# Designs tried in a protein design run: peptides against a protein of PDB entry 4CIC. Part 67

Target 1, 148 residues: chain A of PDB entry 4CIC
Amino acid sequence: KVSTKGHYGVQAMFDLAQHFGEGPVSLKSIAERQGLSEPYLEQLIAVLRKAGLVKSVRGAQGGYILAREPRDIKVGDIIRVLEGPIAPVESVSQDDPEHSLKFDFSVTKSVWEKVKKSIEEVLDSITLADMLKDAEEAQMAQGYMYYI
Target 2, 147 residues: chain B of PDB entry 4CIC
Amino acid sequence: KVSTKGHYGVQAMFDLAQHFGEGPVSLKSIAERQGLSEPYLEQLIAVLRKAGLVKSVRGAQGGYILAREPRDIKVGDIIRVLEGPIAPVESVSQDDPEHSLKFDFSVTKSVWEKVKKSIEEVLDSITLADMLKDAEEAQMAQGYMYY

## One batch from the design tools (peptide; made by RFdiffusion4, then SolubleMPNN)

Design b2_p16_2_s1 (from b2_p16_2, 8 letters changed)
Fold by OpenDDE base, seed 3:
Structure b2_p16_2_s1 (fold): chain B 148 residues (1-148), chain C 147 residues (1-147), chain A 16 residues (1-16)
Amino acid sequence: as target 1 above (148 residues)
Amino acid sequence: as target 2 above (147 residues)
Amino acid sequence: KKVGLDLGEEAFLLAE
């Protein structure tokens, strides 16, 4: 499962991609369009900004922009920034030392590594530009459904 | 992330696969070999048994066996039994009604569906028999490193 | 509630 953080982060980045080239977008406007709380979005944007995926623009018409073109930002890049490396298995939390027997069963580990690799390949194959294209195609399809 | 439940469930099922055809294996022996608590393993086995992946054998030499051949059990089958359908996104828990804005952003959903499909394909491509083969190959490789 | 493969926040964080 992509965490809520990853999910909302991708939504926020996609919103910025939709407005790429139109100038800075306010956090308020992103929050409203994406159904996010402003405080939560502010935390996400802070992380994304620190990672160099987003830039802040100061001034009366200030806000945020993508730091790169949509084609140069992979979904995998966003997820790695927000969630870190894709881990296929929950590491057994340190809190139960008695059950922390690291049975690093090599064969089971290999299964999870295959899952990890597959997820990475998918997320790295999708850019914000791809998402923009998909959104446009979906809107056109909906528009045609209303005209028929 | 595969949950701890899914991870340990696959380990337990793999242990049973390694002993397939040798008769029933005790929960204690599985727990010891896999580094699991017996109570936790008992919960896992109960679910797996109910799903028809494991059978209990009664008697003095009783225990558990795979209900099917290792080649007929996919890792995906085990995960679906223990965790349910593979969900790529955490469903925003109903508990915070204010943040439960279902922005069903269709495009974002499509990304997660692609991830889900990819995970399912991987897990459904691996059987317990494949895992047994991989383990044997790994043991042989280790054996050759010592010679 | 059928908790599918929870690639939850904890699962990604625990790989650190």
Scores: peptide ipSAE 0.040, ipTM 0.802, DockQ to the pose 0.195; fails the geometry check
Fold by OpenDDE base, seed 5:
Structure b2_p16_2_s1 (fold): chain B 148 residues (1-148), chain C 147 residues (1-147), chain A 16 residues (1-16)
Amino acid sequence: as target 1 above (148 residues)
Amino acid sequence: as target 2 above (147 residues)
Amino acid sequence: KKVGLDLGEEAFLLAE
């Protein structure tokens, strides 16, 4: 499962993608459009900014912009920044040494590695530009259904 | 992430697959081999039995067996039984009505649906028989590296 | 920090 953090992070990045080229967007406006609390969004944006996916612009028209073009930001990049590496299984914390799952069942591990690889491939195949295109296609399809 | 429940459930089912055709296996023996607590394994086996993936055998040599051949049990079947449907995102509980994410961003949902589909395809492509084969191949490879 | 994928209520939870 993508955490709430990953989910809302992708939404916030997608909002910035929709406004790409229009100048800086305020956190308040993103929070309002995406239904996020402003303090929660501040935390997400701080992480995304530190990772170099978002830039802050200062001034009267200050706010945030994408640091790269939408085509150069994968969903996988956003998830890795917010959630870290995609892990298919909770690594049973090494800290309970007594229940060291000594049986490193290499076979069961391989199943989870296949799942991980599949998730990574999907998330790395989707850019913010792909999401923008999908949104445009969905809007056009809705427009055509109202004219029939 | 596969929950601990899903992970250990697959391990327990794989243990039963390794002993398929040898008769009933005790929960104690599975727990010992898989490094699981017996009470935790009892809970997992109860769910798997109710779902018809495992059978209990009564008697002096009582225990558990796979209800189907290893080739007829997908990893996806085990996960769905233990964890329910594979959901890519935590559904923000509908119960906070005030923060109803009114913007049903259909586009973001489509991303998570693609992730879900990919996970399902992988887990449904792997049977317990495939896992047995992989284990045999790994054992042979280790044997050849020692020569 | 190994961040796990959190899957929804009825679904496959990816651990933190």
Scores: peptide ipSAE 0.060, ipTM 0.808, DockQ to the pose 0.187; fails the geometry check
Fold by OpenDDE base, seed 4:
Structure b2_p16_2_s1 (fold): chain B 148 residues (1-148), chain C 147 residues (1-147), chain A 16 residues (1-16)
Amino acid sequence: as target 1 above (148 residues)
Amino acid sequence: as target 2 above (147 residues)
Amino acid sequence: KKVGLDLGEEAFLLAE
């Protein structure tokens, strides 16, 4: 499972991408549009801001903007910021020596490394700009279904 | 994270693959070789047996065998049995209507579907026979480094 | 925190 954090983080970043160039967006408006709790969104945005993916704008029309163009933000970048390195398997904490996977069997590790690489390739192949394009195409397709 | 269950399940199935054709393997011996607790392994094997990936053999030399040849068991089959369908995102349980992702925004869903497909393709491309081959190649490579 | 993918029944959790 992509964590709820990763899922909502991508949604929040996509909302900011949809409003890119329109000025700052309030957390309240993002929360309302994306069906997120405002306190939870505040936590996500704080992490994304610290990572330099989001900027805070001060003032009466204060809020948040993408720190980079949508084409320069990969889904993989968002996930890595929110969740850390994409790890295919929980490193069983070495701390319990009795249950430490003594045999980090090289073959099993290689399976999970292949999974990791595949996930990274997919997530790094999708930008917020790609998501915007897909949304536009979906809206056009819906529009055509209403006109048919 | 691949769950500990999926990870250990693949290890246990791989151990059975290494002994395929040698007869039944005791849970104790698998647990010892793979560094697993025997009670935990019993739970994994019970699930794998119910799914028809493992067979129990009765008798004095009782134990477990693969129910199919290693080439006919994908890593994806093992993971699906132990963990269920490969879901890229937790379905936020529809049960809390207040936190139900009202906007199942089609675009975000499509991202996760692409991830799911990629994971499935990888896991379904690897059989226990492929893992056996990789282990043999690794042993040969280690043997060549020591000699 | 190593975030792993939880492939378990509930979802592919990238666990923290």
Scores: peptide ipSAE 0.054, ipTM 0.807, DockQ to the pose 0.228; fails the geometry check
Fold by OpenDDE base, seed 2:
Structure b2_p16_2_s1 (fold): chain B 148 residues (1-148), chain C 147 residues (1-147), chain A 16 residues (1-16)
Amino acid sequence: as target 1 above (148 residues)
Amino acid sequence: as target 2 above (147 residues)
Amino acid sequence: KKVGLDLGEEAFLLAE
């Protein structure tokens, strides 16, 4: 499962992509459109800004913009910033005394590495530009269903 | 991430696969070989047995066996039994008041569905027989490095 | 803390 943080982070970045080239967007407007609390979104945007995926614009018409074009931001980039490295298995914290034996069974590890690689390939194959295109296609398809 | 439960479940099933055809294996012996607590393994095996992936054999030489051949058990089957359906996104429980707006943004959902499908395809492409083969190949490769 | 993608409450928890 993508964490709630990863999910809403991608959603917020996608909102910024939809407004790319229109100038800075307020956190309030993003929060309202995406159904997020403003304080929660502030935390997400702070992390994304620190990672250089988002820029803040100051002034009366200030807010946030994507730091790069939508085609230059992968979903995988967003997830890695918010969640860190994609790990297929939970690192058993040393503090679970019942499972402290890191039996690094090489064969089982290879299974999880294959899963990791597959997830990374998918997330790195999808850009914010791809998501914009998919949204446009979906809107056109819905529009055609109402006119037929 | 595969949960600890899923990880150790696959490991326990792989141990049973390595002993497939040799008769029933005790939970104690599996726990010792796989570095698991016996009580934890009992819980895992109970779920796997209920799902029909494992059988119990009664008697003095009793224990557990795979219910099917290693080639007929996918890693995906084990994970689905232990963890349920592979879900790429947490269902925001309605009870988190801060995130109660299920904005089902169709485009973001499609991203996670692609991730789900990819994970399912990988896990369903690997059988316990494939894992046995990989283990044999790894042992042979290690044996050649010491000579 | 190794922050990893948490994939799934049920099947695929990528926990920190």
Scores: peptide ipSAE 0.069, ipTM 0.809, DockQ to the pose 0.197; fails the geometry check

Design b2_p16_2_s2 (from b2_p16_2, 9 letters changed)
Fold by OpenDDE base, seed 3:
Structure b2_p16_2_s2 (fold): chain B 148 residues (1-148), chain C 147 residues (1-147), chain A 16 residues (1-16)
Amino acid sequence: as target 1 above (148 residues)
Amino acid sequence: as target 2 above (147 residues)
Amino acid sequence: KKVGLDLGEGAFLLAE
């Protein structure tokens, strides 16, 4: 599972990307469009803001904007901010002391490191701009399906 | 996180691969070598056996063996047996009814599908035979470092 | 059960 946090974080950032250049968007409007609870979104936005991915705009037309252009924000950047470093295997050592993996099996570790690297490469290859483009293409495809 | 179940399952299968051709290995010996509890390993082995990846050998020298050659068992096969299909995003819909993702954001779903595909490709590209080879190479490298 | 990869807390949790 991509954590709910990572998933919703990417959705919220994508919503902000869709409105990039249109001015600040309220948390309420993002929450409504993305099907998120406003309190949960507030927590996500706070983390994203602290990491410098989002800016708060004050005033009557206040809200949030992306701090950078959509092309300059990778999905991997969002995930790292929300989830931390992508680790394929938690060191089982901390939660179940009785099952302390005594043997750091270097070979099995290498398998999970390969998985990690693969995930990082995928997430770092996708920007919010790429997602915007994909959304536009999907909308065009749907539009064509209704006209035929 | 690869689940603890997936991690330990791969370790147990790798242990069986290291002993492939030597006859059956006891669960106790696998548990000791891999740092697993024997009861937990019994559960893993039961699932792996049911899936046809492991065979039980009965008798005084009884135990477990791989049901297939190490080259014919992918890490992905082990993970699918233990974890089920690799899904990048649980449909959030079932567990938290209050946060029912109303909008199946097709675009965000596509991101996670790409991640899934990448993971599957990696896990399906690695066999137990590949892991054995990597272990041999690592042992040789360590042996050369001590001389 | 769809086993989801939980990427939560820096760990790839394949969720049950």
Scores: peptide ipSAE 0.066, ipTM 0.809, DockQ to the pose 0.277; fails the geometry check
Fold by OpenDDE base, seed 4:
Structure b2_p16_2_s2 (fold): chain B 148 residues (1-148), chain C 147 residues (1-147), chain A 16 residues (1-16)
Amino acid sequence: as target 1 above (148 residues)
Amino acid sequence: as target 2 above (147 residues)
Amino acid sequence: KKVGLDLGEGAFLLAE
């Protein structure tokens, strides 16, 4: 599962990508467009900024921008920043804390490593630029020219 | 993340696959070999049985068996039974329940659908028979290092 | 911090 944090983080980064080159975007405007709470978005942006994916711009037209071009930011980069390493298996059983996953059966571990690798390959194959292109293609297909 | 339930469910099913054709296996023996609590395993087995992946055998030599051959059970089948459909994104934010994912942005959804498809393809490509083969190969490789 | 991929309502709950 991509956590809510990862999901909303990708949405916020995609919003910033859509406005890349137009100057800084306010958190309020991102929150409104993406249907996020502003306080929650502030937490996400703080993490993304610390990781160097987002920059804060000060002033009357202040806000946030992508720190890199959309083509230079993979979805995998965003997820790793927000969620850490893509781990397919929980290391701690919440339902049975006394029974730690002691037996890392090599065979079952190999299954989860295959899943991990597959997820990583997918997420690392998609950039924010790819997402922008997909959005443009979808808009053209729907005939909804959102004139923003 | 594969939940603990999914992880242990695959382990339990793999244990049953290793004993396939040998007759019923007790939950106690599975729990001991897999390092699981017996009560937790009982819950997993109940779900797997209800889904028709496991059969209960009654009698003095009673216990559980796979309901199908190991080649006819995919890891994906086990995961779907235990966890439901493979969903890459939570539909409900636990951290912000008031903000339901209203804007299913088609583009972000497409990213998660690609992830979902990739996971499904991997899990549906691996059977319990494949896992048995991998285990045998690993044992042979370790055996050659000790000789 | 073990950050697991949360795969929605289904199987892939990554524990914090």
Scores: peptide ipSAE 0.065, ipTM 0.809, DockQ to the pose 0.192; fails the geometry check
Fold by OpenDDE base, seed 2:
Structure b2_p16_2_s2 (fold): chain B 148 residues (1-148), chain C 147 residues (1-147), chain A 16 residues (1-16)
Amino acid sequence: as target 1 above (148 residues)
Amino acid sequence: as target 2 above (147 residues)
Amino acid sequence: KKVGLDLGEGAFLLAE
């Protein structure tokens, strides 16, 4: 499962990408468009801002903007900021010695490393600019279906 | 995270693959070799047996065997049996209407579908036979370091 | 916290 945090984080970042170059967007407007609670979005934005993916603009027309161009932000960057390093298997917390996956059976570990690498490659191959393009293509396709 | 269930399920199936053709293996022996609790392993084996990946053999020398050859069991098959369909994003249970990811924003969904497809392709490309080969190669490499 | 894909109940949970 991509966590709810990762999912909503990507949605919020995509909303900011759609408005990139148009100036600051309020948290309220993002929350309304993306169907998120404003308090939850505030927590996500705080993390993204601290990581340097988002900037806060102060003033009456203040809000948030992407800190970089959409082409320079990978989905993988967003996920790593919100969730940390992509791990295919939960490292059993060292604290429960009885259920320590002590036998790190090298062969099973290699399977999960292959999964990890595959996920990383996919998420690092998709930028916010790619998502914008996909959205535009989808809108055009829908527009053509209404004319038929 | 591959769940603990998925991880240990693959380990248990791999142990059975290592003994394939040698007859039934006791749950106790699998648990000891794989560092699993016997009660937990019993739960995993029950699911795997119901799905037809494992067979139970009765008798004094009874135990468990793979139901198919190692080459005919994908890691993806084991994971699907234990965890269900591989989903990249937790489908928010339909039951909590307030947190319904109602705006299934088509574009974000497509990202997660790409991740899903990639994971499925990897897990379906690896058989228990491939894992056996990798283990043999690793043992040979270690054996050469001790000489 | 390492983000693990929790492959449980048919979903890849990236749990905290």
Scores: peptide ipSAE 0.063, ipTM 0.813, DockQ to the pose 0.210; fails the geometry check
Fold by OpenDDE base, seed 1:
Structure b2_p16_2_s2 (fold): chain B 148 residues (1-148), chain C 147 residues (1-147), chain A 16 residues (1-16)
Amino acid sequence: as target 1 above (148 residues)
Amino acid sequence: as target 2 above (147 residues)
Amino acid sequence: KKVGLDLGEGAFLLAE
């Protein structure tokens, strides 16, 4: 399961991508369109801003914009910022030495590393621009279905 | 993160694969080798047995065996039995309608479906026999490094 | 925080 944070973060970034070039978007408008709570979105945007994926614009028409073009932002970049490194298995925190699951099994570890690599490859293969294209294609397909 | 259940389940199944053809293995011996608690392993084995991945053998030399050959058990099969269907995003349980994350965004859903598919493909591409082979190759590589 | 996919109850949770 992608965490709620990762999921909503991708949604928020996608909303900003849809409005890229239109100027700053208010958090309120993003929250309304994406069905997110504004306070939760503020937290997400703060993290994304600190990571340099989002910029804040000041003024009467202030808000947020993508810091880079949609083609230059991978879904993997968003997930890494919000969630940190994609880890397939919890590194058991070193703090309980007795139940330190010494994942001493190199073989089982290799399975999870393969899963990790696959996830990373997928997420790094998808940009916000790809998502925009997919959305446009989906809208066109729906439009054609209403005219047939 | 793979759940502890999925992780330990794969470890336990791999242990049974390593002993495939040697007869029944006691839960105690699996627990000792894999660093698992025996009670926790009993729960895992019960689920795996019910799913038909493991068989119990009765008698003085009783224990557990794989129900199928290692080549016929995918890691994905083990994970599906222990964890259920591989879902990339929590289906928000229908019970809290207000915070039902209507993942109404078809596009974002498609991203997670791609992730799901990739995970499934990886896990379904790895059998216990593949894991046995990898273990053997790793042992040989270590053996060659000592000579 | 390492985000792990928690594969629990049919969900790959990327947990914090």
Scores: peptide ipSAE 0.067, ipTM 0.809, DockQ to the pose 0.209; fails the geometry check

Design b2_p16_2_s3 (from b2_p16_2, 7 letters changed)
Fold by OpenDDE base, seed 2:
Structure b2_p16_2_s3 (fold): chain B 148 residues (1-148), chain C 147 residues (1-147), chain A 16 residues (1-16)
Amino acid sequence: as target 1 above (148 residues)
Amino acid sequence: as target 2 above (147 residues)
Amino acid sequence: KKIGLDLGEEYLLLAE
């Protein structure tokens, strides 16, 4: 499962990509379009801003913009910023000594490393520009179904 | 993250694969080798047995065996049995209406579907026989470092 | 913080 944080972070970044070049977008408008609470979105945007994926614009028409073009932002970049490094196995926190994965079985670890690599490759192969294109294609396909 | 359940399930199945053809293995011996509590392993084995991946053998030399050859059990099969279908996106339980992913944005969903497919392809490409081979190769590599 | 994928529930939770 992608965390809710990762999922909503990608949605928020995609919303900003859809408005790229149109000027700053308010947090309120993003929250309304994406079905997010404004306080939750503020936390996400703060992290994304600190990572340099989003910029804040001040003024009467203030808000947020993508810090880079949609083609220069990978989904993997967003996920790494919000969630940290993609790890396939939950590191059992050191605090439960009884379930300490003492047996770092190199073989089982290698399975999860293969999964990690595969996830990273997929997420790094998808940009916000690719998502915009997919959205346009989906809209065209829906438009054609109304005319048939 | 693969759940602890999925991780330990694969470890337990791999232990049974290492002893395949040697007869039934006791839950106690698996638990000791894999660093699992016996009660936790009993729960995992019960699920795996119900799914037909493991068989129980009764008697004085009773225990558990793989129900199929290691080459006929994918890691993906083990994970699906223990965790259910590999799903990339959390279904927001209907119980928290405020965080209901109302906007099933088809585009964001498609990203996670691609991730799901990639995970499934990887896990379905690895058998317990592949894991046995990897373990043998790792042991040989370590043996060569001591000489 | 490592993103953990919880594969067991209907959703892969990338937990820290």
Scores: peptide ipSAE 0.096, ipTM 0.810, DockQ to the pose 0.231; fails the geometry check
Fold by OpenDDE base, seed 3:
Order: C-alpha cells, then sequence, then structure tokens
Structure b2_p16_2_s3 (fold): chain B 148 residues (1-148), chain C 147 residues (1-147), chain A 16 residues (1-16)
C-alpha cells in the first residue's frame, strides 16, 4: 500500500503542476478537484511548503504554486518529503506483536534492500512533467475513442 | 515495510534451501534457527505446503523439505503465495475512514503500477539458489576478514 | 490478498 499521505501528496502536487504558470490555486479548489478534505490537504501543503516544493502566494488571488517547474520535481522528491526515506520495514504482524523478530537475517535484508532501491529508482525516474504528459496522452486517447 | 508474513516466509524457505538434499528438517529446528515462533511457522508452512513449495515428510526423521530445487523457487513465488499478488493498495488513513478517497486518479495509479512492476521484477529475479550463493559469498568474505 | 506498499513510514511496508 502506498501511504495515504504519499498518495494524496502526489495528487496535490500533480494538481499544482496542471495549473503551473496559471497563477496561484486555492487549497479549496485542489481539495475539490482531487477529492481531498481541505484540512488534510492543509497539513500536506504545510509539509510540502516547508520542504520548498510549494510556495504560498498571499492576497485576494492568493493560494499555492509549485516552487519549481514540474520537470524539476520527481515523485521520489515528494515521497521523501512526506514519508521520509524509503526503507524496507518489517511489519509487526498484528497477530504476534511480541515476536518482533529483528530483521537480522542478512540475506533476507539484502533482498529487501534491492526492492527498496528499485522503488527509489522508479520514483526518481518520474517527474511531475512526465505525469502531465501521461495525462495529456490519456485524454487524447479518450477523445479519439469518442470520435470513432 | 515488507509484511512479517512475507519476511518470515522467505526466511523459512531459505532455511529449507540451506538444508536441501540433507533430508527433512523439523519445524522446531527452523523456528530456532530463524528466531520464529513455532506456531507462527506452522501457519506459514501450511500455506507454503498447500501451494506446493514445501513437502511434508512423515516419520521419526520427518519434517519439511523444499518441493522444488532452490533454483526453481523465486522470492516472488514465495511472496505471491503468502501475500497474494503485489498490488498498490490505498491505505485508508486510520484517522479519517470516511474519506477513503477512491484511488481514481488514473495518473497516480500508473505511478504505483510502475512501482509494483518494478518490485515484481526484482522479486522474480531472485531465486533461493541466488540467496544461497549470496550467503556463501558473505561467509567467505567474513572468513577472509578473520584471516 | 493484495500486497500493499505502505510508503508512509520510514519503511516501505508491503502490507496485506
Amino acid sequence: as target 1 above (148 residues)
Amino acid sequence: as target 2 above (147 residues)
Amino acid sequence: KKIGLDLGEEYLLLAE
């Protein structure tokens, strides 16, 4: 499971990317478009702002903008800001909390480290600009299906 | 976090791989070596057996063996048996169960699908034989550091 | 059961 925080953070950042160059967008508008609660989005935006991924603009036409161009923000950057470093963690089984076995098996640990590295590589290979392009391609594909 | 079930399942299967060709090993011995509770291991082994990755041997020298050679068992096979298919699942935040936002954002979904595929590729690229080799290499490296 | 990736903690949780 992608954490809800990471998922919603990526959605919010993508919404800001879609409006990049159009000026500030309100949190309310982002929340409505992305189906997020505004209070939850405020918390996410606060973290993203502190990390320098988002800027707040004050005034009547105020709101939020990306602090950098969409091409300069990786999905991995967003995830690391919201969730910290991607690390393989042992989930303590709810069924036996007392047997939190230390992940001390070196060979098994190496497997999970490979998985971690693979995830990091994928997330660092995808920018908000790539996501914008994918969205445009998907819209074009849907548009063509309605014209046939 | 790798699920505890997946982690322990891989450990148990690796233990069986280390003893492959030596005959059946007892659950007790696996549990002791891997630091697992025996009852928990019994549950894991039951699933792995049902999936045909492990065989039970009956008798005084009974126990469990790998059903296939270590080279024919991928880590991905073990994980799929224990946890099912690797799928990006939205974690419903415990704090707001009512706002289970539908993972309906197609573009975001595609990101997680890419992550899923990458994980599957990694796990399917590693066999128990590869893990055995890695363990041998690590032991040799440690042995050379003590000389 | 779907293996979920919980990325929200310091650790990538592949959760059921």
Scores: peptide ipSAE 0.090, ipTM 0.805, DockQ to the pose 0.289; fails the geometry check
Fold by OpenDDE base, seed 1:
Structure b2_p16_2_s3 (fold): chain B 148 residues (1-148), chain C 147 residues (1-147), chain A 16 residues (1-16)
Amino acid sequence: as target 1 above (148 residues)
Amino acid sequence: as target 2 above (147 residues)
Amino acid sequence: KKIGLDLGEEYLLLAE
């Protein structure tokens, strides 16, 4: 499962991509469009800003913009920033030493490493620009269904 | 994340695969070899048995065996049995209606569907027989490093 | 922050 944080982070970044070049977007407007709570979005944006994916613009028409062009932001970049390294298996926390028989069977570990690699490849193959294109194509397809 | 349940389930099934053809294996022996608690393993095995991946053998030398050959059990089959359908995104539980703005943006959903498909393809491409082969190759490679 | 691929009730979080 992608965490709620990763999911909503990608949604927020996609909203900023849709408005890229139009100037700063308010957190309120993003929250309203994406169905996110504004306080939750503030937390996400703070992390994304610190990572250099988003910029804050000050002033009466202040808000947020993408720090890079949509083509230069991978979904994988967003996920790594919000959720850290893509790990398919939780490292069993050190805290229960008795159950810490990390028989990390090399073979089972290799299965999860293959899953990890596959996820990384997919997420790194998708940019915000790709998502914008997909959205445009979907809108055109819906528009054509109304004319037929 | 693969759940702990999925992880340990794959380990337990792999242990049974390593002993396939040798007869029934006790839960105790699996638990000891895999570093699992016996009660936890009992729960996993119960689910796997109900799904027809494992069989129980009764008697003094009773225990568990794979219900199918290792080549006929995919890792994906084990995961689906233990964890249900591979879902890349947590369905936000219905319980907080205010945050239930499932703006399931079709585009973001499509990203996660691609991830799901990729995971399914990987897990369905790996059988217990493949894992056995990988283990054998790893053991041989370690043996060659000692010479 | 672990990207939890929730494959079940206890999702192994994809590690931060």
Scores: peptide ipSAE 0.100, ipTM 0.804, DockQ to the pose 0.177; fails the geometry check
Fold by OpenDDE base, seed 5:
Structure b2_p16_2_s3 (fold): chain B 148 residues (1-148), chain C 147 residues (1-147), chain A 16 residues (1-16)
Amino acid sequence: as target 1 above (148 residues)
Amino acid sequence: as target 2 above (147 residues)
Amino acid sequence: KKIGLDLGEEYLLLAE
């Protein structure tokens, strides 16, 4: 399960991608379109800005823009910024170091590492540009179904 | 992140796989070997038993065994039993149905479905027999480094 | 910072 933070972070970044080239978008507008509370979105945007994925624009038409083109932002980049490294299992090893030493959990650890790698590969294979394309294709498909 | 339940469930099932063919293993022995509390393991084993992945044996040498051979139990089967369907995101749609209708979350949903499918494919590609083989290979590799 | 994966009906919590 992607955390709510990761989910809404990708949604907010996708909203900014949809408006890429139209100028800065207000947090209020993003929050309204994405069904997010403005305070929650402010926290997400602050993290994304600090990571260099989003830029703030000052002025009367101020707001936020993507710091890079949609094709240059992977979903994996967004998730890593918001959630940190993709880890499928909390290594139990930190809380009880004495008991973890007796059992070779190497095999079970390897299972979770394979899951991690698979998730990373998927998320790194999807850009915001790919998401924009998928949205466009979905809209075209809906348009064709209304004409049949 | 695999829940603690999924993690320890796979560990318990792997312990039973390592002892497959040796007869029934007590919960106490599994708990001691896997660093689990016995009450927590009882809960896991109850679920796994109900799902038909584990069998209980009665008697003086009673305990638990795998219900199937290690090659016939996927890690994905264990996770689905303990955690249910592998879903990468809680659909936000249940708490606020009115606001969810306005935004085509279809694209974001598709991202998470791809992640789900990828996780399922990995977990369904690994059996307890594969884990046993990996353990054997790791032990052999350690034995060779000491010589 | 570890990514928590909340898997739908069954939470795969990727905790930090």
Scores: peptide ipSAE 0.101, ipTM 0.809, DockQ to the pose 0.164; fails the geometry check

